# Designs tried in a protein design run: peptides against a protein of PDB entry 5EFW. Part 26

Target 1, 141 residues: chain A of PDB entry 5EFW
Amino acid sequence: TTLERIEKNFVITDPRLPDNPIIFASDSFLQLTEYSREEILGRNARFLQGPETDRATVRKIRDAIDNQTEVTVQLINYTKSGKKFWNLFHLQPMRDQKGDVQYFIGVQLDGTEHVRDAAEREGVMLIKKTAENIDEAAKEL

## One batch from the design tools (peptide; aimed at target 1 L3 D14 D96)

Design b1_p20_2_s3 (made by RFdiffusion4, then SolubleMPNN; from b1_p20_2, 11 letters changed)
Fold by OpenDDE base, seed 2:
Structure b1_p20_2_s3 (fold): chain B 141 residues (1-141), chain A 20 residues (1-20)
Amino acid sequence: as target 1 above (141 residues)
Amino acid sequence: SLSEKEREEGIKKLIELALK
């Protein structure tokens, strides 16, 4: 279901490595984007961007990483085969006990259209909850 | 203590288990 995909579409990135590469990708993320795990691990997630991806939105993501804060945006992304989808995207830092950023969590909800109003609010709630679940799990390590 | 690689692999495993 759409809810199940929301809960399972995610990546973990490592901002302490050059260019903040993906170090983990869920199976659902791979299915969505049409990439193999080997094709994306160690790479920056910008390979999802394309001609119609809004550059101002991309800058918001970059600013959030640089400022070590969370952000939620919608942007056009592309699968490996070049299919466009609207990505309702949430990113937040994963911090240690001292508050230092260790990783970033990225959660994706795909759709054929830009969602608004109630649908957007619902989607945001779901992807944020998924990110929190990942963060909580990591703290138990 | 865990190396960075061990730490990352541990997190990956935990995430997979926690999110089914």
Scores: peptide ipSAE 0.115, ipTM 0.718, DockQ to the pose 0.227
OpenDDE base, seeds 1, 3, 4, 5: peptide ipSAE 0.109, 0.055, 0.045, 0.030; ipTM 0.744, 0.663, 0.625, 0.590

Design b1_p20_2_s4 (made by RFdiffusion4, then SolubleMPNN; from b1_p20_2, 7 letters changed)
Fold by OpenDDE base, seed 2:
Structure b1_p20_2_s4 (fold): chain B 141 residues (1-141), chain A 20 residues (1-20)
Amino acid sequence: as target 1 above (141 residues)
Amino acid sequence: SLTEEQRREGTQRLIELALS
């Protein structure tokens, strides 16, 4: 499908299910995080968090989900093997024609380095554009 | 597009398949 052909790090979650579980994960996301698809589907994405993950940043993500809004943050995440990486993360709701939230789209920047200034702005533009592409592709299913 | 029920059923089915 068009969705499966998007070669970026992303997940789709279902906020209408308990604890907003991941229902789709891209191949790149699995490679980045070192998890299999079976290990991820049905779980809340919080398993990526660890000791050095900033809790205030996590709260921003949670607030965005609760308020059904988009958010862009940069936070420490951990792979399955415990490796830390900086995740420039964008989350936005996928809405139907009526305007109701169907899913959330989460996009993670390629790479594992902390980015600032122009590089961060460029990354934000990229992951937001990717989220829009995912939104369009998912609505075609 | 899918109805809300179809969406929920599809999502649940996907989760069950992944976790089986």
Scores: peptide ipSAE 0.241, ipTM 0.819, DockQ to the pose 0.270
OpenDDE base, seeds 1, 3, 4, 5: peptide ipSAE 0.029, 0.117, 0.085, 0.090; ipTM 0.613, 0.706, 0.691, 0.693; seed 5 fails the geometry check

Design b1_p20_3 (made by RFdiffusion4)
Pose (drawn by RFdiffusion4):
Structure b1_p20_3 (pose): chain A 141 residues (1-141), chain P 20 residues (1-20)
Amino acid sequence: as target 1 above (141 residues)
Amino acid sequence: AEEEEKMEKSQELFELNKHR
């Protein structure tokens, strides 16, 4: 299917279910994070967080979800085995024609450090186009 | 009825990912 043909890291969550769980995770996301589908479907994506994760950054994500809007941030995430990576993360809601939120889309791009300038602009462009591709691919679900 | 249909479609997305 088209959703499966999207070669990027992403997860989709359902805010209408308690605690906004993951209902779909990309093949690339699972192998990057070393988790399986059985392990993480039904879980909130906060399991990616840990000791060196910036709390104010996590706060900006919480607030954006509460307000039902988009956010782009960078933060430290961990794999299943505990390896550290920087995550250039973009979040956006999918809405129906009346504007009601159906799902949240999240797109991840791994790095070894915080990026800025042109490197950040390129990464943001990649992850925002992917989110639009995901939205278009999932509009009937 | 409309909300039930939307939730069934969400379940279909879950099952799509699960059976891989």

Design b1_p20_3_s1 (made by RFdiffusion4, then SolubleMPNN; from b1_p20_3, 14 letters changed)
Fold by OpenDDE base, seed 5:
Structure b1_p20_3_s1 (fold): chain B 141 residues (1-141), chain A 20 residues (1-20)
Amino acid sequence: as target 1 above (141 residues)
Amino acid sequence: SSAAERAARARELYELALSR
């Protein structure tokens, strides 16, 4: 679909299903993580985590989901082949017209190193804007 | 269920969600 072809790394999850599984993944996300769409759909996104993933950062993500809020963090993620990358990650709820949470949008900006200062601010701006664009695109489908 | 079955179900649910 047109949504899948958006040239950004993102997933859509359904918190109303058990364990908040991924119900949509962009082509770019599949390329980044080295998984097929079949391997990803229906799973919780925690398969990207590994030994060097900071557990406190993961807890921030979990808290945001539980509280139905947005969060932006940087964390170590792993591809299927085990390659590490720094993930500047933004998660936000997708709400209906009544304001009720229907889904979550997760956007990933990958890098070989942790970004700071101006680079981090620029990355955060980018992934937040991307999430808003995805929110609008998904609602129009 | 297998990964394929989960993927198929997830896609079905997504399509249903878009129709709402």
Scores: peptide ipSAE 0.135, ipTM 0.730, DockQ to the pose 0.105
OpenDDE base, seeds 1, 2, 3, 4: peptide ipSAE 0.083, 0.100, 0.129, 0.054; ipTM 0.695, 0.656, 0.750, 0.662; seed 2 fails the geometry check

Design b1_p20_3_s2 (made by RFdiffusion4, then SolubleMPNN; from b1_p20_3, 11 letters changed)
Fold by OpenDDE base, seed 3:
Structure b1_p20_3_s2 (fold): chain B 141 residues (1-141), chain A 20 residues (1-20)
Amino acid sequence: as target 1 above (141 residues)
Amino acid sequence: SAEEERRKRAEELLELAKNR
């Protein structure tokens, strides 16, 4: 499908369902994380976390969801096989015409190391723009 | 259930988006 084939790592979650499960995942996200679509759909994205994932950073994500706002962080995530990667992660709400939150968009930029300075700024710009593009594509419904 | 209905609606909306 068109949305699934967008060549970016992203998921869409539904905060109106219990535990804000993933309801959509891009092909790139599946490739990155080494999961099948069937293994991911209906689950909270926390399965990507592991021993070295910073809990304070995770709290920032939870706060953003609870407050229905956007957040950008870097955190350690794990593939199905247990491979660590640095995830430059951006999350933002998708709102309807009334301003009510319908979904969240999560965009991931993966790397072997923590990105800083110019590389971080560039990555942030990219994932934010990607999230906006996804938001626009989904709103054309 | 209300949860199942919300899930179905979400899936339908995503399917519509995919078909564009």
Scores: peptide ipSAE 0.146, ipTM 0.735, DockQ to the pose 0.240
OpenDDE base, seeds 1, 2, 4, 5: peptide ipSAE 0.113, 0.069, 0.047, 0.049; ipTM 0.695, 0.697, 0.652, 0.629; seed 5 fails the geometry check

Design b1_p20_3_s3 (made by RFdiffusion4, then SolubleMPNN; from b1_p20_3, 11 letters changed)
Fold by OpenDDE base, seed 5:
Structure b1_p20_3_s3 (fold): chain B 141 residues (1-141), chain A 20 residues (1-20)
Amino acid sequence: as target 1 above (141 residues)
Amino acid sequence: MEEEERRRRAEELRELALNR
């Protein structure tokens, strides 16, 4: 099974390229966001942001990239058609054996509403586990 | 050897991901 066919919403980005572009997107991510693969590859993921996206939350994501750390947040994202959704988003670096960052893995859990309490904890566990599975699968290629 | 092999794998992944 190819990496893009993993039945989860995810992207891989390359921080070694200008503006940390998406280099890989799952089929599920394309379906969620309503973009084609050609429309997404080579672009920074900020095209998912819109008027109601909290800028302080976006800054947390940016800080995590700059500091080469993981982060988990909830933010408003937009599909190509302009539909809003709550994105429980997890980002983590893919590191080599030396600890150097090679890529970032971004995992998205979509929802109609902001999730809290047990639902948030469950979602966070799911997207973190998904990111670890993608990290392992990508290293085997 | 291990670093070169890792660099090769990372480049192969990038080429695959970029459809190159």
Scores: peptide ipSAE 0.329, ipTM 0.821, DockQ to the pose 0.372
OpenDDE base, seeds 1, 2, 3, 4: peptide ipSAE 0.187, 0.315, 0.142, 0.130; ipTM 0.767, 0.831, 0.716, 0.695

Design b1_p20_3_s4 (made by RFdiffusion4, then SolubleMPNN; from b1_p20_3, 11 letters changed)
Fold by OpenDDE base, seed 2:
Structure b1_p20_3_s4 (fold): chain B 141 residues (1-141), chain A 20 residues (1-20)
Amino acid sequence: as target 1 above (141 residues)
Amino acid sequence: SEEEERRKKAEELYELALNK
């Protein structure tokens, strides 16, 4: 399937469930974050946050979810073992034919450093394109 | 619970989608 071919770091969350839990996580996401699928499914993605995660950036994510909008940010995330990585993160709502939000798609591009300018633009284009691919694939549900 | 049931259903749907 199209979803199966998407070898990117991403999750799908269900905002219709309490606390917008992850309902799907890609294999690459699991590998990146060092969690098993069982450890992640049903949980809010905030477990990726840690001491150096910028709270203002987190609030931008929260606001986007609350307002049912997309957002693209860079923030420090942590693996299960506590390893820090820069997450170029894109989140967007997945809407049905009526325009109602059904899910959220979160795409993560990991890096060792915060990126700007051309590198950031390239990464943003990549993760947004990935999100669109996931959106199209999810229509099979 | 209803929440758990919905979550499981959603997860199953995605698994099915991946297997198509």
Scores: peptide ipSAE 0.183, ipTM 0.766, DockQ to the pose 0.193
OpenDDE base, seeds 1, 3, 4, 5: peptide ipSAE 0.179, 0.146, 0.144, 0.147; ipTM 0.753, 0.708, 0.721, 0.731; seed 5 fails the geometry check

Design b1_p20_4 (made by RFdiffusion4)
Pose (drawn by RFdiffusion4):
Structure b1_p20_4 (pose): chain A 141 residues (1-141), chain P 20 residues (1-20)
Amino acid sequence: as target 1 above (141 residues)
Amino acid sequence: ATEEEERHERGLAKFEELNE
């Protein structure tokens, strides 16, 4: 299917279920994070976080979800085995024609450090176009 | 409300199928 043909790291969550769980995770996201589908479907994506994760950054994500809007940030995430990576992360809601939120889309891009300048602009462009592709691929669900 | 719930259940079932 088209959703499966999207070669990027992403997860989709359902805010209408308690604690906003993951209902779909891309093949690339699972192999990057070393988790399986059976392990993480039904879980909130906060399991990616750990000791060196910036708490104010996590707070900006919480607030954006509460307000039902988009957010782009960078933060430290961990794989299942505990390896550290920087995550250039973009979040956006999928809405129906009346504007009601159906799901959240999250797109991840791995790095070894915080990026800025042109490197950040390119990464943001890639993850925002992917989120639009995901929204278009899932509009009937 | 009922039609919106049915649509949500169909969407979740499709996500389950895609995850198999």

Design b1_p20_4_s1 (made by RFdiffusion4, then SolubleMPNN; from b1_p20_4, 12 letters changed)
Fold by OpenDDE base, seed 2:
Structure b1_p20_4_s1 (fold): chain B 141 residues (1-141), chain A 20 residues (1-20)
Amino acid sequence: as target 1 above (141 residues)
Amino acid sequence: SAAKEAARKEGLKKLEELNK
């Protein structure tokens, strides 16, 4: 499918379902996080969080979902094996023609360290563009 | 939990719809 051709780390969640579960995960996301598709579908993405995940950053994500807005943050996430990575994360709503939120798109850019300055700006542009591509691809399905 | 399982089932349905 068009979505499957997007070789980026991303998930699609359904805020209309209880606890905003993941309903789609890219192959790259599965590889990054070391989970199988069966392990993560139907789950809230919070399983990626761990001891060093900044709770204030998590709250920003939650607030964005609740307010149906986009957000871009960096936070520590953990793979299934417990490996930490810095996740430059962008989340945005996928809206229908009426403007109602149907899904959320979450895009992850992984790194071993927190990115700053130009690198961060470039990463943000990349993940935002990716999210837009996913949005358009999903609309074509 | 039952709630998570229900969400999983519903999510899979949505996935099927999205990827049809």
Scores: peptide ipSAE 0.068, ipTM 0.686, DockQ to the pose 0.117
OpenDDE base, seeds 1, 3, 4, 5: peptide ipSAE 0.162, 0.242, 0.063, 0.276; ipTM 0.760, 0.812, 0.615, 0.841; seeds 1, 3, 5 fail the geometry check

Design b1_p20_4_s2 (made by RFdiffusion4, then SolubleMPNN; from b1_p20_4, 9 letters changed)
Fold by OpenDDE base, seed 1:
Structure b1_p20_4_s2 (fold): chain B 141 residues (1-141), chain A 20 residues (1-20)
Amino acid sequence: as target 1 above (141 residues)
Amino acid sequence: AAAEEKKREEGLKKLKELNE
């Protein structure tokens, strides 16, 4: 299936629940962040943030959720052990047949540095395509 | 509401099964 072909870092969150918790996390996401599934499910993804995470970038994510829009940003995130990584992050709403938001899809592309220019464009295309694949797979279930 | 929640849970189950 389409979902079986997804080998990327992603989460699905439920904005209809308090604090928009993670309701699904890919195996790759767990490996990247060093958390177990039990530690992740039911939590807001903000636990990945830390001292060097840009607050203005976080606000962009918050605004996108509040406005039910998509956003693509790069921000510093932290693993459970405290390792920093650059997260090229894409978030978009998943809508039902009526057009109402049911979930958010978050896709993460990790790196050791902030990506620019052609590398950034390539990464953005990748994570957006991944998000669309997840959206398609979820609708078929 | 109950039917929607059931559908949600079934969908999540399928996602987890496909991911594992």
Scores: peptide ipSAE 0.171, ipTM 0.745, DockQ to the pose 0.466
OpenDDE base, seeds 2, 3, 4, 5: peptide ipSAE 0.437, 0.171, 0.070, 0.044; ipTM 0.883, 0.726, 0.698, 0.623; seed 2 fails the geometry check

Design b1_p20_4_s3 (made by RFdiffusion4, then SolubleMPNN; from b1_p20_4, 10 letters changed)
Fold by OpenDDE base, seed 3:
Structure b1_p20_4_s3 (fold): chain B 141 residues (1-141), chain A 20 residues (1-20)
Amino acid sequence: as target 1 above (141 residues)
Amino acid sequence: SAAEEEKRREGLEKLRELNE
């Protein structure tokens, strides 16, 4: 189901390391993107971008990371084989008890089309909820 | 410390559960 896909597709990145690399990726994320874990761990997630990825949307993501805030966008991403998909993407910082950012959580919902209106709102609510669940699980790291 | 290691272990286990 859509919910199951949302709950399964996520990464954790470490902004305290150079270029904010992926330090954890779910199995579903690997299946979606067609990469092995060895291929993506230690890399910045920008490898998912390609020719038709909107640069303005990418800038929103970059700004959110730089400002240590959350963002929700839709952008075209590419699998390892070059297949395009629409990524409803939510990013948020994970903070420690002192309020300092220790990780970023990225959640992905894939689709063949750009989602709008009610479908978009539903997807956004679900991926945000998923991110909160991951935040709770990852706090002990 | 042992307490920190235990917390980290618990966190990793929770992440694995979410992944499965």
Scores: peptide ipSAE 0.159, ipTM 0.706, DockQ to the pose 0.240
OpenDDE base, seeds 1, 2, 4, 5: peptide ipSAE 0.130, 0.107, 0.126, 0.127; ipTM 0.715, 0.708, 0.718, 0.717

Design b1_p20_4_s4 (made by RFdiffusion4, then SolubleMPNN; from b1_p20_4, 11 letters changed)
Fold by OpenDDE base, seed 4:
Structure b1_p20_4_s4 (fold): chain B 141 residues (1-141), chain A 20 residues (1-20)
Amino acid sequence: as target 1 above (141 residues)
Amino acid sequence: SSAKEKKREEGLKKLEELNK
């Protein structure tokens, strides 16, 4: 069902607004990051970054936004309480019928370690599938 | 536009309902 398809860690951002703010966050995302919805909505997702977050990886995300493309990376993120987690992160644009980007979908898969090989491939497949499910659900709105 | 903003708000509300 549509409900099942969006029961994951994800946000939707609006690149047409200043600084590409989060306009929607899933309950799971709030639970993961330990923020309230009120603390997150209207903000850029960079608040998840911290001292050990790789700046080059962040730049890849920024480039994807600027170029309106998708990207999949792993980076260290931080919860509100300062807990570190590895974020297998997928970002992709949501396009309208004309092909113009109207939103971005960000999907997070958290872990205690940087995953590689089969585990990484499986995670990537999962978050990409989740992003597609969200895209489909949003189009049904 | 106002129309686009209203549509966005309606969509967000629907997402919030589905998210519950």
Scores: peptide ipSAE 0.211, ipTM 0.781, DockQ to the pose 0.403
OpenDDE base, seeds 1, 2, 3, 5: peptide ipSAE 0.208, 0.194, 0.203, 0.192; ipTM 0.777, 0.747, 0.754, 0.748

Design b1_p20_5 (made by RFdiffusion4)
Pose (drawn by RFdiffusion4):
Structure b1_p20_5 (pose): chain A 141 residues (1-141), chain P 20 residues (1-20)
Amino acid sequence: as target 1 above (141 residues)
Amino acid sequence: TTEEMLKAENAKKLLELGKK
């Protein structure tokens, strides 16, 4: 299917279920994070977080979800085995024609450090186009 | 309502796709 042909890291969550769980995770996201589908479907994506994760950054994501809007941030995430990586993360809601939120889309891009300038602009462009591709691929669900 | 039932069914389809 088209959703499965999207070669990027991403997860999709359902805010209408308690605690906004993951209902779909990309093949690339699972292998990057070392988790399986059985392990993480039904879980909130906060399991990616840990000791060196910036709490104010996590706060900005919580607020954006509460307000039902987009957010782009960078933060430290961990794999299943505990390896650290920087995550250039973009979040956006999918809405129906009346504007009601159906799902959240999250797209991840791994790095070894915080990026800025041109490197950040390129990474943001990649992850925002991917989110639009995901929205278009999932509009009937 | 009928619309809410349809949306729940469509959301379930995404979960089932995610299990593949």

Design b1_p20_5_s1 (made by RFdiffusion4, then SolubleMPNN; from b1_p20_5, 12 letters changed)
Fold by OpenDDE base, seed 5:
Parts: sequence; structure tokens; C-alpha cells
Structure b1_p20_5_s1 (fold): chain B 141 residues (1-141), chain A 20 residues (1-20)
Amino acid sequence: as target 1 above (141 residues)
Amino acid sequence: SEEEEERERRREELRELGKK
């Protein structure tokens, strides 16, 4: 499918199920996070968080879910082995023709450092464009 | 409704794809 051809780090979650679990994860996401597909499907994506993950940033993500809006943040995430990485993260709802939320799309851009200025702007443009591609591909299913 | 049926269909397709 077109969705499977998107070679980026992303997940799709289902807010109509308890705790908004991951229902789809890209191969790249699995590679990035060092988890198997079986380990993460059906789980909330909060398993990426750890001791140095900023709680205020996490709250921004939670608020976006609750309010059914998009958000872009940078936060510390952890792989299965405990490796830290800076995640430039974009979240947005996938809406139907009525405007009702069907799913959420989460896109991750990994980096060793917190990015600023031109690098951040470039990353934001990339992950937002990716999210739109995922939205389009998912709606073709 | 047709919209709900379409949603459920897409959900199942995503889940099936996600399990691969």
C-alpha cells in the first residue's frame, strides 16, 4: 500500500480505543525505538518516555490529544535499550469528511541533539509534510 | 451509518497492516 511505502518514523493511534493505543507503526519507527511490532501494537506510545523526558512537554502532547489538535515539540525519548535521543515530534489528528477525528498520526525525527533555528525549522517542515502524506495514504485504504 | 462502516473498515485495514 501507499502507506507502507512511507519510509519515515511514524505511528497511527486510535483514540476511540482505551488509552489511544498504537494500531500501526512504520518499519523505521521500530528500527529507531528498537521494539518489535508485537511489543508496541495495542500500547500507548508513552513507553518512549523516561526519567529525563520533560513532563511539561508530555502534557502538551496529552492536551493536544484531549483537545483533538496538532502539536509539535522536542522531547527526550528512550529506545528499548535505554538510549536517549532528542525527538522532534509532530502529532496531528486524521479527520474524516465531517471533521471528526478518526486517528492520530505521530511522526518522529530523531537526533542526538536538541535542534534550533534553521535546523529546527527544516525538521518541522519535514515531519509536517510527512504527516500529511500519511494522512493522505491512510485515507486511501 | 456509511461513515461508521467506512471508519471500521479502515480501522481493520490499518490493524492488519500494522500486524505485518
Scores: peptide ipSAE 0.496, ipTM 0.894, DockQ to the pose 0.763
OpenDDE base, seeds 1, 2, 3, 4: peptide ipSAE 0.401, 0.337, 0.055, 0.485; ipTM 0.870, 0.819, 0.577, 0.891

Design b1_p20_5_s2 (made by RFdiffusion4, then SolubleMPNN; from b1_p20_5, 12 letters changed)
Fold by OpenDDE base, seed 4:
Structure b1_p20_5_s2 (fold): chain B 141 residues (1-141), chain A 20 residues (1-20)
Amino acid sequence: as target 1 above (141 residues)
Amino acid sequence: SAAEEELRRKREKLRELGKK
């Protein structure tokens, strides 16, 4: 499918299930995080958080989910092996024609370093565009 | 309704794809 052809780091979550679990993860995401698909499907994405993950940033993500809005942040995440990396993360709801939230799309920037200034702006544009592509691809299923 | 059934089918399809 078109969705499976998107070669970016992303997940799709289902807010209608308890704890908004991941129901789809791209191959790139699995590679980035070092988890298998079986390990992450059905789980909330918070397993990527760790000791140095900024709690205020996490709260921004939670607020966006609760309010059914989009958010873009940078936060420290951890791979399965415990490797720390900076994640430029974009989350947005996927809505149906009635305007009801069906899913959330989470996109992670390629790379593991903190980005600033022009690089950050470029990254934000990229992950937002990616999210739109995912939205379109998923709606066509 | 037909619309609800369509959404259900799409959701199921997405979940199935996610398990591959």
Scores: peptide ipSAE 0.509, ipTM 0.904, DockQ to the pose 0.732
OpenDDE base, seeds 1, 2, 3, 5: peptide ipSAE 0.143, 0.118, 0.141, 0.125; ipTM 0.731, 0.710, 0.737, 0.718; seeds 1, 2, 5 fail the geometry check

Design b1_p20_5_s3 (made by RFdiffusion4, then SolubleMPNN; from b1_p20_5, 13 letters changed)
Fold by OpenDDE base, seed 2:
Structure b1_p20_5_s3 (fold): chain B 141 residues (1-141), chain A 20 residues (1-20)
Amino acid sequence: as target 1 above (141 residues)
Amino acid sequence: SAAEAEREARRQELYELGKK
């Protein structure tokens, strides 16, 4: 499918299910995080968080979900093996024609450093564009 | 409703795709 051909780090979650679990994960996401699909499907994505993950940033993500809005943040995430990476993360709702939220799309741009200025703006544009592509591809299903 | 049925169908398809 078109969705499967998107070679980016992303997940799709279902806020209509308890705890907004991951229902789809890209191959790249699995490679990045070092998890299998079996390990993550049906789970909330909070398993990526760890000791150095900023709780205030996590709250921004939670607020966006609760308010059904988009958010873009950078936060420390952890792979299964415990490797830290900076995640430029974009979350947005996938809405139907009526405007009701169907899913959330989460896109991850991984890096070794916190990104600022022009590089951050470029990354934000990239992950937002990716999210739109995912939205379109998912709606084709 | 038809809208709900469509949403459910898409959810199921996403889930099935995610398992591959």
Scores: peptide ipSAE 0.467, ipTM 0.889, DockQ to the pose 0.779
OpenDDE base, seeds 1, 3, 4, 5: peptide ipSAE 0.465, 0.458, 0.465, 0.460; ipTM 0.888, 0.885, 0.889, 0.886

Design b1_p20_5_s4 (made by RFdiffusion4, then SolubleMPNN; from b1_p20_5, 10 letters changed)
Fold by OpenDDE base, seed 5:
Structure b1_p20_5_s4 (fold): chain B 141 residues (1-141), chain A 20 residues (1-20)
Amino acid sequence: as target 1 above (141 residues)
Amino acid sequence: SAEEKEREERRQKLFELGKK
């Protein structure tokens, strides 16, 4: 499908299910995080968080979910093996034609360092564009 | 409703694709 051809790190979650679990994960996301599909489907994406993940940033993500809004942040995430990476993360709701939230789309841009300035702007544009592509592809299903 | 049915069908498709 068009959705499966998007070669980026992303997940789709279902806020209508308990704890907004992941219902779809891209192959790249699995490769990045070192988890199998079976390990993450049905789970909340918070398993990526660890000791050095900033709690205030996590709260921003949680608030975006609760308020059904989009958010873009950078936070420390961890792979299954415990490897740290900086995640430039974008979250946005997938809305129907009436504007009601159907799902959430999460896009991850991984890096070895916290990015700023031009690199950050470029990354933000990329992950936002990716999210729009995912939104369009998912709506075609 | 039609909206709920469509949402559920899409959810099921996403889930099935996500399990591959």
Scores: peptide ipSAE 0.525, ipTM 0.903, DockQ to the pose 0.791
OpenDDE base, seeds 1, 2, 3, 4: peptide ipSAE 0.521, 0.523, 0.199, 0.507; ipTM 0.900, 0.902, 0.755, 0.898; seed 3 fails the geometry check

Design b1_p20_6 (made by RFdiffusion4)
Pose (drawn by RFdiffusion4):
Structure b1_p20_6 (pose): chain A 141 residues (1-141), chain P 20 residues (1-20)
Amino acid sequence: as target 1 above (141 residues)
Amino acid sequence: AEEEIEEMRERAEERERERE
């Protein structure tokens, strides 16, 4: 299917279920994070976080979800085995024709450090186009 | 992955019937 043909890291969550769980995770995201589908479907994506994760950054994500809007940030995430990577992360809601939120889309891009300038602009362009592709691929669900 | 898509499709159809 088209959703499966999207070669990027992403997860989709359902805010209408308690604690906004993951209902779909991309093949690339699972292998990048070393988790399986059985392990993480039904879990909130906060499991990616740990000691060196910036709390105010996590706060900006919480607020954006509460307000039902988009957000783009960078933060430290961990794999299942505990390896550290920087995550250039973009979040956006999928809405129906009346504007009601159906799901959240999250797209991840791994790095070894915080990026800025042109490197950040390129990464943001990639992850925002992917989110639009995901929204278009999942509009009937 | 395809099973997950089908579960999402069934859930969307059920919620549309409830809204109607």

